Peptides against a protein of PDB entry 2V3S. Designs and how they scored, part 106

Target 1, 95 residues: chain A of PDB entry 2V3S
Amino acid sequence: PISLVLRLRNSKKELNDIRFEFTPGRDTAEGVSQELISAGLVDGRDLVIVAANLQKIVEEPQSNRSVTFKLASGVEGSDIPDDGKLIGFAQLSIS

## One batch from the design tools (peptide; made by RFdiffusion4, then SolubleMPNN)

Design b2_p28_8_s4 (from b2_p28_8, 15 letters changed)
Fold by OpenDDE base, seed 2:
Structure b2_p28_8_s4 (fold): chain B 95 residues (1-95), chain A 28 residues (1-28)
Amino acid sequence: as target 1 above (95 residues)
Amino acid sequence: SRARLEALLEAAKAAGDEEAVARIEALL
C-alpha cells in the first residue's frame, strides 16, 4: 500500500496531517476521498479536486512525491488563498 | 472501510482534532 499524508487546515485553522493508505487495485481515488468527506476531514465541495489529485499521486508515487491544490471550499473564505501557507489549499504527499 | 476509519481516528487523535475524533467515532 501507498502511505499518504493529506495536510490541510481544520475548522480551527490549524494545520493537520491526515494519514491514510491507498492500495492500488483495491481502492479508488474517489472512494477514498468520499471516506475522508464522510469522516468530516474534507469538505464535500472538495470531492472532485481531492480525488483528482489523489489519483495523480497514486499513479506514479515515486515521481509525484507531493501535490498542492486549491480547495473549492477555500474560495469563499475570509482569508486570501495562499499555497505556501496552505490557506484555501491542501497538500497530498507520500509518507 | 472500517480499517481506514480506525486509522483516521488515530491520526485525528494524534493531531488533536477533537471535532474530527467525535465525528469519526460516531461512524464506528
Scores: peptide ipSAE 0.476, ipTM 0.889, DockQ to the pose 0.686; fails the geometry check
Fold by OpenDDE base, seed 5:
Structure b2_p28_8_s4 (fold): chain B 95 residues (1-95), chain A 28 residues (1-28)
Amino acid sequence: as target 1 above (95 residues)
Amino acid sequence: SRARLEALLEAAKAAGDEEAVARIEALL
């Protein structure tokens, strides 16, 4: 399995690392993303963007070591989105 | 899956993510 880390800010604006595994042939990007949402770790509005980037990283984990992407849930927030500070952005990386 | 939730729970505990721990435990 591929060991992944999803880094994003929680409701208290603290950076959290969510660790999980992805098994090719058994898991799907959308399925795992939905489970993260069901666990309350990802906002439901971010299903599409999380699944898309998860698919990207698991296709070639040796080449795609990290991907940073804009969250749909972050656009409507009070803070200005910033990929460097992961404000309104999340990062998926290989553990 | 339950297996994934359990793994997420252990990872959350190890990371000290108390809020995540509470949310996941409520699902198990």
Scores: peptide ipSAE 0.474, ipTM 0.889, DockQ to the pose 0.486
Fold by OpenDDE base, seed 3:
Structure b2_p28_8_s4 (fold): chain B 95 residues (1-95), chain A 28 residues (1-28)
Amino acid sequence: as target 1 above (95 residues)
Amino acid sequence: SRARLEALLEAAKAAGDEEAVARIEALL
């Protein structure tokens, strides 16, 4: 399995690392993303963007060691989005 | 899956994310 880390800010605006595994042929990007949402770790509005980037990283994990993407849930927030600080952005990486 | 939730729970405990622990435990 592929060991992954999803880094994003929680409700207290603190960076949190969510660790999980992805098994090609058994797991799907959308399925795993749905489980992260069900667990309350990802906002439901971010299903599409998380699944798309999860698919990207698991397709070629050696080439895509890290991907940073804009969250739909962060667009309407009070803070200005910033990819470097992961404000309104999340990061998936190979652990 | 239950297996993934259990793994996420252990990771949340290790990270000290008390809020996440509470949410996941409510699902198990």
Scores: peptide ipSAE 0.465, ipTM 0.886, DockQ to the pose 0.531
Fold by OpenDDE base, seed 1:
Structure b2_p28_8_s4 (fold): chain B 95 residues (1-95), chain A 28 residues (1-28)
Amino acid sequence: as target 1 above (95 residues)
Amino acid sequence: SRARLEALLEAAKAAGDEEAVARIEALL
């Protein structure tokens, strides 16, 4: 399986690393993303963008070691999105 | 699904993410 880390800010604006595995052929990007949402680790509004980037990284994990993407849930927030600070952005990376 | 939740819980505990631990435990 592919060991992944999803880095994003929690409700207290603290950076957290969410560690999980992805098994190609058994798991789907959308399915795993939905589970992360069910666990309250990802905002439901971010299903599409998380799934898309998860798919990207698991397709070529050796080439795509890290992907940073804009969250839909961050757009309406009070803070201005910033990819460098992961404000309104999340990062997926290979562990 | 349950297996993934358990794995996420273990990882959250290891990382000291108390908030995540609480949320995941509520689902198990």
Scores: peptide ipSAE 0.469, ipTM 0.887, DockQ to the pose 0.469

## One batch from the design tools (peptide; made by RFdiffusion4, then SolubleMPNN)

Design b2_p29_1_s1 (from b2_p29_1, 11 letters changed)
Fold by OpenDDE base, seed 2:
Order: sequence, then structure tokens, then C-alpha cells
Structure b2_p29_1_s1 (fold): chain B 95 residues (1-95), chain A 29 residues (1-29)
Amino acid sequence: as target 1 above (95 residues)
Amino acid sequence: MIKFSSVEEANKLAAENLSPGRSFVVEPA
């Protein structure tokens, strides 16, 4: 399996790492993304972008060691989005 | 909106809402 870390801010704007495994042939990017939402760890509005980037990293894990992407849930927030500070952004990486 | 406000809450939510065989471990970055 591929060991992954999803880094994003919680409701108090604190950075957290979510560690999980992805098994090619058993797991799907959309399925795991839906589980993250069901667990209350990801906003439901971010299903599409999380699934797309999860697919990207698991299809080429040696080339895509880290991907940072804009969250749909962060666009209308009070804080200005910033990829370096992961404000309105999340990051997937190979652990 | 992100539901969890702490590591403790996040790990509890994950344990209560996921099917057997799936594990998410949350920790401070």
C-alpha cells in the first residue's frame, strides 16, 4: 500500500496531518475521499478536488511526492487563500 | 465546513464513522 499524509487546517485553523494508506486495485480516489468526508475530516464541497489530487499522487507516487491544491470550501472564507501557509489549501504527500 | 476542532475529536469521529478496514490517524502538523 501507499502511505499518505493529508495536511489541512481544522475548524480552529490549526494545521493537522491525516495519515492513511491507499491500496491500488482495492481503493479508489473518489471512495477514499468520500470516507474522509464521512469521518468529518474534509468538507463535502471539496470532494472533487481532493479526489482529483489523490488520483494524481497515487498514479505516479514516485514523481508526485507532494501536491498542493485549492479547496472549494476556502474560497469564500474571511482569510485570503495562501498555498504556502495552507490557508484555503490542502497538501497530499507520500510519507 | 471542517467538522473537527482537535486531534482528539478527529480521531473519535474517524473511529465512529468509518467501515472496518479503513483507518485515518490524525496528529498535529
Scores: peptide ipSAE 0.689, ipTM 0.924, DockQ to the pose 0.917
Fold by OpenDDE base, seed 3:
Structure b2_p29_1_s1 (fold): chain B 95 residues (1-95), chain A 29 residues (1-29)
Amino acid sequence: as target 1 above (95 residues)
Amino acid sequence: MIKFSSVEEANKLAAENLSPGRSFVVEPA
C-alpha cells in the first residue's frame, strides 16, 4: 500500500496531518475521499478536488511526491488563500 | 465544513464513522 499524509487546517485553523494508506486496485480516489468526508476530516464541498489530486498522486507516487491544491471550502472564508501557509489549500504527500 | 477542532476529536470521529478496514490517524502537523 501507499502511505499518504493529508495536511490541512481544522475548524480552529490549526494545521494537522491525516495519515492513511491507499491500496491500488482495491481503493479508489473517490471512495477514500468520501471516507475522509464521512469521518468529518474534510469538507464535503472539497470532494472533487481531493479526489482529483489523490488520483494524481497514487497514479505515479514516485514522480508526484507532493501536491498542493486549492480547496473549494476555502474561497468563502475571510482569510486570503495562501498555498505556502495552507490557508484555503491542502497538501497530499507520500509518507 | 470540517468538523474536528482537536486531534482527540478527529481520531474519535474517524473511529466512530468508519469501518474497521479503514484507518485515519490525525496528529498535529
Scores: peptide ipSAE 0.688, ipTM 0.924, DockQ to the pose 0.912
Fold by OpenDDE base, seed 1:
Structure b2_p29_1_s1 (fold): chain B 95 residues (1-95), chain A 29 residues (1-29)
Amino acid sequence: as target 1 above (95 residues)
Amino acid sequence: MIKFSSVEEANKLAAENLSPGRSFVVEPA
C-alpha cells in the first residue's frame, strides 16, 4: 500500500496531518475521498478536487511526491488563500 | 465545512463513521 499524508487546516484553522493508506486495485481516489468526507475530515465541497489530486499522486507516486491544491471550501473563507501557508489549500504527500 | 476542531475529535469521528479496515490517523502538523 501507499502511505499518504493529507495536510490541511481544521475548523479552528490549525494545521493537521491525516495519515492513511491507499491500496491500488482495491481503493479508488473517489472512494477514499468520500470516506474522508464521511469522517468529517474534509469538506464535502472538496470531493472533486481531493479525488483528482489523490488520483494524481497514487498513479505516479514516484514523480508526484507532493501535490498542493486549492480547496473549493476555502474560496469563500474570510482569509485570503495562500498555498504557502495552506490557507484555502491542502497538501497531499507520500509518507 | 470541516467538522473536526481538534485531534481528539477528528480521531473519534473517524472511528465512528468508517467501516472496518479503513483508518485515518489525525495528528498535529
Scores: peptide ipSAE 0.689, ipTM 0.925, DockQ to the pose 0.923
Fold by OpenDDE base, seed 4:
Structure b2_p29_1_s1 (fold): chain B 95 residues (1-95), chain A 29 residues (1-29)
Amino acid sequence: as target 1 above (95 residues)
Amino acid sequence: MIKFSSVEEANKLAAENLSPGRSFVVEPA
């Protein structure tokens, strides 16, 4: 399995790491993304972007060690998006 | 929106809402 970390801010705007495993052939990017949403860890509006980037990182984990992407849920927020501070952005990385 | 406001809440929510076999461990970054 691939050990992953999803870093993003919670409802208090605090950065947190969400650790999980992805097993190719058993898991799907879409499925795991939906589970993240069901767990209340990811905003439902971010399903597409999370799934896309999860797919990207798991298909070539040796080449894609980290991906940072803009969240749809962050665009409409009061805070100005900032990829360096992960404001309105999230980061997936290989653990 | 994101529902969890603490590590404790996040881990509790994950445990309650996920199917057996799936685990998300949340910790401060």
Scores: peptide ipSAE 0.689, ipTM 0.924, DockQ to the pose 0.940

Design b2_p29_1_s2 (from b2_p29_1, 8 letters changed)
Fold by OpenDDE base, seed 2:
Structure b2_p29_1_s2 (fold): chain B 95 residues (1-95), chain A 29 residues (1-29)
Amino acid sequence: as target 1 above (95 residues)
Amino acid sequence: MIKFSSVEEANELAAKNAPEGRRFVVEPA
């Protein structure tokens, strides 16, 4: 399996790492993304973007060691989105 | 907005929703 880390800010704006494994052929990007939402770890509005980037990293884990993407849930937040500080952004990387 | 407010809350919720084994482990970055 592929060991992954999803880094994003919680409701208190604190950065956290979510560690999990992804097994190609058994897991799907959309399925695991839905699990993240059901677990209260990801906003439901971010299903599409999380699934897209999860698919990207698992299909080419050797070339895509880390991907940073804008969250739909962060667009209308009080803070201005910033990819460097992961404000309104999340980062998915190979562990 | 992300739902969890702490590592403790996140892991507790994950444990409740995954009786056969948790897929996710949350820790401070």
Scores: peptide ipSAE 0.631, ipTM 0.905, DockQ to the pose 0.758
Fold by OpenDDE base, seed 4:
Structure b2_p29_1_s2 (fold): chain B 95 residues (1-95), chain A 29 residues (1-29)
Amino acid sequence: as target 1 above (95 residues)
Amino acid sequence: MIKFSSVEEANELAAKNAPEGRRFVVEPA
């Protein structure tokens, strides 16, 4: 399996790492993304973008070691998005 | 908005929503 970390800010705007494994052939990017949402770890509005980037990283984990992407939920927030600070952004990486 | 407000809450919530097995482990970055 592929060991992944999703780094993003919680409701108190604190950075957290969500560690999980992805098994190609068993898991799907869409499915795991939905699990993240069901677990209350990701905003439901971010399903599409999380799934897309999860798919990207698991397709070529050797080449795509990290991907940072803009959250739909972050755009609507009060804070100005900032990819460097992961404000309104999240980061997926191979652990 | 993201629902969890702490590592403890996140892990508890994840366990609650996935009683058959936890896929996710949350920790401070």
Scores: peptide ipSAE 0.631, ipTM 0.905, DockQ to the pose 0.813
Fold by OpenDDE base, seed 3:
Structure b2_p29_1_s2 (fold): chain B 95 residues (1-95), chain A 29 residues (1-29)
Amino acid sequence: as target 1 above (95 residues)
Amino acid sequence: MIKFSSVEEANELAAKNAPEGRRFVVEPA
């Protein structure tokens, strides 16, 4: 399996790492993304972007070691989005 | 919005919503 880390901010805007495994052929990017949402770890509005980037990284884990992407849920926040600080952004990486 | 507000809450919530055991482990970055 592929060991992954999803780094994002919680409801108190604290940065956290979500560790999980992805098994190609058994898991799907959309399926695991739905699990993240069901677990209350990701906003439902971010299903599309999380699934797309999860698919990208698991397809070529050797070349795509880290991907940073803008969250749909972050657009309506009071803070200005910032990819460096992961404000309105999340980062998916190979552990 | 993201529901969890702490590592403890996140891990408990993730465990409750995992059908076949906890897939996710949350840690401070």
Scores: peptide ipSAE 0.633, ipTM 0.904, DockQ to the pose 0.868
Fold by OpenDDE base, seed 1:
Structure b2_p29_1_s2 (fold): chain B 95 residues (1-95), chain A 29 residues (1-29)
Amino acid sequence: as target 1 above (95 residues)
Amino acid sequence: MIKFSSVEEANELAAKNAPEGRRFVVEPA
């Protein structure tokens, strides 16, 4: 399995790491993304972007050690999006 | 928006809503 970390800010704007494993052939990017949403860990509006980037990293984990992407849920927030600070952005990386 | 506001809440929610067992572990970055 691939050990992954999804780093993003919670409702209090605190950075957290969500650790999980992904098994190619058993898991799907969309399926795991939906689990994240169902668990209340990811905003439902971010299903598409999370699934897309999860797919990207698991299909080429050696080349894509880390991917940072803009969250749909963060665009209309009070804070200005910033990929460096992960404001309105999330980061998915190989653990 | 993101529902969890603490590590404790996040892990509780993750465990509660994991049909195939707890997949996610949340910790401060």
Scores: peptide ipSAE 0.632, ipTM 0.904, DockQ to the pose 0.880

Design b2_p29_1_s3 (from b2_p29_1, 9 letters changed)
Fold by OpenDDE base, seed 2:
Structure b2_p29_1_s3 (fold): chain B 95 residues (1-95), chain A 29 residues (1-29)
Amino acid sequence: as target 1 above (95 residues)
Amino acid sequence: MIKFSSVEEANALAAKNAAPGRKFEVLPA
């Protein structure tokens, strides 16, 4: 399996690492993204963008060691989006 | 199963009540 980390700010704006495994051929990017949402770890509005970037990293984990992407849930927030601080952005990386 | 750090326990009520499934480990970055 591929060991992944999703770095994302929680509702208190604290940055956390969410560690999980992905098994190609058994798991799907959309399925795992749905599980993240069901667990309350990802906003439902971010399903599409999380799934897209999860697919990107798992299809070539040796080449895509880290991907940073803009969240749909962060666009209308009071804080100005910042990819360096992961405000309105999240990051997936190979553990 | 979902694992939380002490910091995340306060924000993880939904995850704590969820049925067991994929294991997620939440840690402060």
Scores: peptide ipSAE 0.589, ipTM 0.889, DockQ to the pose 0.389
Fold by OpenDDE base, seed 1:
Structure b2_p29_1_s3 (fold): chain B 95 residues (1-95), chain A 29 residues (1-29)
Amino acid sequence: as target 1 above (95 residues)
Amino acid sequence: MIKFSSVEEANALAAKNAAPGRKFEVLPA
């Protein structure tokens, strides 16, 4: 399996690393993204963007060691999005 | 398919538990 880390801020604006595994041929990007949402770790509005980037990293984990992407949930937030600070952004990486 | 029974968070105000299926380990970054 592929060991992944999703780095993003929680509701208290605290930055956390969410570690999980992805097994190609068994797991799907959308399925795992739905599990993240069901666990309360990802906003439901971010299903599409998380799934898209999860698919990107698992299809070529040797080339895509880290991907940073804008969250849909952060667009209408009170804070100005900032990819460097991961405000309104999240990051997936190979652990 | 069930890999793990819960979601673990190392430093959270309240521990989060998910239905059996996948383990998510939450750690301060």
Scores: peptide ipSAE 0.587, ipTM 0.890, DockQ to the pose 0.301
Fold by OpenDDE base, seed 4:
Structure b2_p29_1_s3 (fold): chain B 95 residues (1-95), chain A 29 residues (1-29)
Amino acid sequence: as target 1 above (95 residues)
Amino acid sequence: MIKFSSVEEANALAAKNAAPGRKFEVLPA
């Protein structure tokens, strides 16, 4: 399995690392993303973008060691998005 | 298939309604 970390801010704007495994051939990017949402760890509005980037990193984990992407939930927020601070952005990386 | 539960470490906020079947380890960054 691929060991991944999803770094993003929670509802209290605290930065957390969410560690989980992805097994190619058994897991799907969309499925795991849905599980993240069901767990309350990802905003439902971010299903598409999380799944897309999860797919990107798991399809070539040797080349895509880290991906940072803009959250849909962050665009319309009060805070100005900032990839460096992961405000309105999240990061997926290989553990 | 082995199913896991969500966990938290240190001051991380655990999800109250964690999805069953997968382990999510929540850690302060």
Scores: peptide ipSAE 0.587, ipTM 0.887, DockQ to the pose 0.314
Fold by OpenDDE base, seed 3:
Structure b2_p29_1_s3 (fold): chain B 95 residues (1-95), chain A 29 residues (1-29)
Amino acid sequence: as target 1 above (95 residues)
Amino acid sequence: MIKFSSVEEANALAAKNAAPGRKFEVLPA
């Protein structure tokens, strides 16, 4: 299995690391993303973008050690998006 | 009352006792 960390801010704007495993051939990017949403860890509006980037990192984990991407849920927020501070952005990385 | 020595310990216990499903360990960054 691939050990992953999803770093993003919660509803209180606190930055957290979410650690989980992904098993190629058993798990799918969309399935795991749906589980993250069901757990209340990811906004439902971000299903597509999280799944796309999760797929990117798990298909070539040796080359894609970290990916940072813009959240759909962050666009309509009051805070200005900033990838350096992960405001309106999230980061997936290999643990 | 259960006392925790760290946030990580509390989160680990919560994850362990959670309903069946994928384990997500949440830690302050």
Scores: peptide ipSAE 0.591, ipTM 0.892, DockQ to the pose 0.279

Design b2_p29_1_s4 (from b2_p29_1, 10 letters changed)
Fold by OpenDDE base, seed 1:
Structure b2_p29_1_s4 (fold): chain B 95 residues (1-95), chain A 29 residues (1-29)
Amino acid sequence: as target 1 above (95 residues)
Amino acid sequence: MIKFSTVEEANALAAANLPEGRRFVVEPA
């Protein structure tokens, strides 16, 4: 399996690493993304963007060691989006 | 088990899980 880390700020704006494994052929990007949402770790509005980037990293993990992407849930936030601080952004990386 | 981590378990839609049997492990970055 592929060991992944999703770095994302929680509702209290604390930056956390969410570790999980992805097994090609058994898992799907959309399925795992839905599990993240069900666990309360990802905002439901971010299903599409998380799934898209998860798919990107798992299809070519050797080429995509890390991907940073803008969250839909971060657009309406009071804080200005910042990819460097992962405000309104999340990051997926290979562990 | 990862030190200082909080284990989160969601309804599994697929079979892939961490060795401990939990899908997600949350730790401070």
Scores: peptide ipSAE 0.576, ipTM 0.892, DockQ to the pose 0.277
Fold by OpenDDE base, seed 4:
Structure b2_p29_1_s4 (fold): chain B 95 residues (1-95), chain A 29 residues (1-29)
Amino acid sequence: as target 1 above (95 residues)
Amino acid sequence: MIKFSTVEEANALAAANLPEGRRFVVEPA
């Protein structure tokens, strides 16, 4: 399995790492993204972008060691998006 | 945005939503 970390700010704006494994052939990017949302760890509005980037990193984990992407939920937020601070952005990386 | 306020709450939610145990481990970055 591929060990992944999703770095994302919680509702208190605290930056946390969400660690999980992805097993190719058993898991799908869409499925795991749905689990993240179901667990309340990711906003439902971010399903598409999380799934897309999860797919990107798991299809070539040796080449895509880390991906940072803009969240749909962050666009309309009160905070100014900032990829360096991961405000309105999230980061997926290989553990 | 994200619906959990604490690491503990997030872990509890993750564990509760999966019958075969916690898939996600949340920790401070």
Scores: peptide ipSAE 0.577, ipTM 0.892, DockQ to the pose 0.804
Fold by OpenDDE base, seed 5:
Structure b2_p29_1_s4 (fold): chain B 95 residues (1-95), chain A 29 residues (1-29)
Amino acid sequence: as target 1 above (95 residues)
Amino acid sequence: MIKFSTVEEANALAAANLPEGRRFVVEPA
C-alpha cells in the first residue's frame, strides 16, 4: 500500500496531518475521498479536487511525491488563500 | 465542512466508518 499524508487546516484553522494508506486495485481516489468527507476530515465541497489530486499522486507515487492544490471550500473563506501557509490549500504527500 | 473535534475524536470518527478499523490517523502538523 501507499502511505499518504493529507495536510490541511481544520475548522479551527489548525494545521493537521491525516495519515492513511491507499491500496491500488482495491481503493479508488473517489472512494477514499468520500471516506475522508464522511469522517468529517474534508469538506464535501472538496470532493472533486481531493479525488483528482489523490488520483494524481497514487498513479505515479514515485514521480509525484507531493501535490498542493486549492480547495473549493477555501475560496469562500475570509482568509486570503496562500499555498505556502496552506490557507485555502491542502497538500497530499507520500509518507 | 470540517467538523470541530479533537484529534482523538477525529480518529474515532474515522475508525467508525470502516469495519476494517482505523483508516485515518489525525495528528498536529
Scores: peptide ipSAE 0.582, ipTM 0.892, DockQ to the pose 0.740
Fold by OpenDDE base, seed 2:
Structure b2_p29_1_s4 (fold): chain B 95 residues (1-95), chain A 29 residues (1-29)
Amino acid sequence: as target 1 above (95 residues)
Amino acid sequence: MIKFSTVEEANALAAANLPEGRRFVVEPA
């Protein structure tokens, strides 16, 4: 399996690392993304963008060691999005 | 909006979604 880390801010705006494994052929990017949402770890509005980037990293894990992407849930927030600070952004990386 | 406020809460929610075992482990970055 592929060991991954999703770095993302919680409701207190604190950064957390969410560690999980992805098994190609058994797991799907959309399925795991739905699990993240069901667990309350990802906003439901971010299903598409999380799934797209999860697919990107698992299809070429040697080439895509880390991907940072803009969250749909962060666009309408009061805070200005910033990929360097992961405000309105999340990051997936190979563990 | 992210629904968890603590690591413990996030881990509890993650564990509840997978009866076969815990899928997600949450820790401070």
Scores: peptide ipSAE 0.576, ipTM 0.891, DockQ to the pose 0.788; fails the geometry check

Design b2_p29_2_s1 (from b2_p29_2, 16 letters changed)
Fold by OpenDDE base, seed 1:
Order: C-alpha cells, then sequence, then structure tokens
Structure b2_p29_2_s1 (fold): chain B 95 residues (1-95), chain A 29 residues (1-29)
C-alpha cells in the first residue's frame, strides 16, 4: 500500500495531518475521498479536487511526492487563499 | 466494509491524537 498524508486546516484554522493508506487495485481515489468527507475531515465541496489530486499522486507516487491544490471550499471564505500557508489549499504527500 | 471503516477510524484517531497533543502543550506552563 501507499502511505499518504493529507495536510489541511480544520474549522479552527489549525493544520492537521491525516494519515491513510491507499492500495491500488483495491481502493479508488473517488472512494477514499468520500471516506475523508464521511469522516468530516474534508468538505463535501472538495470531493472533485481531492479525488483528482489523490489520483494524480497514486498513479505516479515516485514522481508526485507532494501535490498542493486549491480547495473549492476556500474560495467562498474571507481569507485570501495562500498555497504556502495552506489557506484555501490542501497538500497530499507520500509519507 | 470493515476495511473502510477501520481506515476511517484510524484517520479520526490520528486527528484526536494531534488535538490532544496540542492541548497538552498549550496547557503546559
Amino acid sequence: as target 1 above (95 residues)
Amino acid sequence: SARRQARKQRMLEDVRKQLGGEEAVAASP
């Protein structure tokens, strides 16, 4: 399995690292993203972008060691999006 | 499935541990 970390801010704007495993051929990017949403760790509006980037990292984990992406949920927020601070952005990485 | 449920529980436990750790550090004088 591929060991991954999803780094994103919670509702209190605190950074959390969410660790999980992904097994190609058994898991799907869409399915695992739905699990993250079901756990309350990802906003439902971010399903598409999380799934797309999860797919990207698991298809070539040696080339895509880290991916940072803009959240749909962050666009409507009052804070200015900043990828360096992960404001309105999340990061997936290989652990 | 049991596998998906187990993964979900581990995710939540990781978050709880991080929050607990942060609280412990914040509470330390």
Scores: peptide ipSAE 0.554, ipTM 0.833, DockQ to the pose 0.193
Fold by OpenDDE base, seed 4:
Structure b2_p29_2_s1 (fold): chain B 95 residues (1-95), chain A 29 residues (1-29)
Amino acid sequence: as target 1 above (95 residues)
Amino acid sequence: SARRQARKQRMLEDVRKQLGGEEAVAASP
């Protein structure tokens, strides 16, 4: 399995690292993203973007060691999006 | 599935640990 970390801010604007495993051929990017949402760790509006980037990293984990992407939920917030601070952005990386 | 439930629970546990136990972790179906 691939060991991954999703880094994003929670509702209190604190950075969290969510660790999880992904097994190609058994897991799907869409399915795992739905699990993250079901757990309340990802906003439902971010399903598409999280799944897309999860797919990207797991299909070529040796080349794509980290991906940072803009959240759909972040654009509606009061804070200005900033990829360096992961405000309105999240990061997936290989652990 | 049991696999999805287990993964979800581990995710929640990881977050709980980072929060220092401030938030309770509910059972995931």
Scores: peptide ipSAE 0.535, ipTM 0.831, DockQ to the pose 0.255
Fold by OpenDDE base, seed 2:
Structure b2_p29_2_s1 (fold): chain B 95 residues (1-95), chain A 29 residues (1-29)
Amino acid sequence: as target 1 above (95 residues)
Amino acid sequence: SARRQARKQRMLEDVRKQLGGEEAVAASP
């Protein structure tokens, strides 16, 4: 399995590292993204973007060691999006 | 599935540990 970390700010705007495994052939990017949402760890509005970036990283984990992407849930927030601070952005990386 | 449930549980446990008990985290069935 591929060991992944999703770095994302929680409701208190604190950075959390969410670790999970992805097994090609058993898991799908959309399925795992739905698990993250159902666990309350990812906003449902971010399903598409999380799934897309998860797919990107798992299809070529050697070349895609880290991906940072803009969250749909962050666009309408009060804070100005900042990829460096992961405000309105999340990061997926290979553990 | 049992696999998905187990993965969710691990995710929540990791987050809970990082929060140091400051927030309650519930897993979906």
Scores: peptide ipSAE 0.518, ipTM 0.829, DockQ to the pose 0.288
Fold by OpenDDE base, seed 3:
Structure b2_p29_2_s1 (fold): chain B 95 residues (1-95), chain A 29 residues (1-29)
Amino acid sequence: as target 1 above (95 residues)
Amino acid sequence: SARRQARKQRMLEDVRKQLGGEEAVAASP
């Protein structure tokens, strides 16, 4: 299995590292993204973007060691999006 | 499925541990 970390700010704007495993052929990017949403760790509005980037990283984990992407849930927030600070952005990386 | 539930539980436990750890550090003299 591929060991992954999703770095994402919680509702208190604190950075959390969410660790999980992904097994190609058994798991799907959309399925695991739904689990993250069901756990309350990812906003439901971010299903598409999380699944797309999860798919990207698990397709070529040797070349895609880290991906940072804009969240749909962050667009309507009061804070200006910033990829360096992960405000309105999340990061997936290989552990 | 049991596998999805197990993964979900591990994710939640890991996040709770991080939050608890932060609280423990804040409470340390």
Scores: peptide ipSAE 0.552, ipTM 0.832, DockQ to the pose 0.177

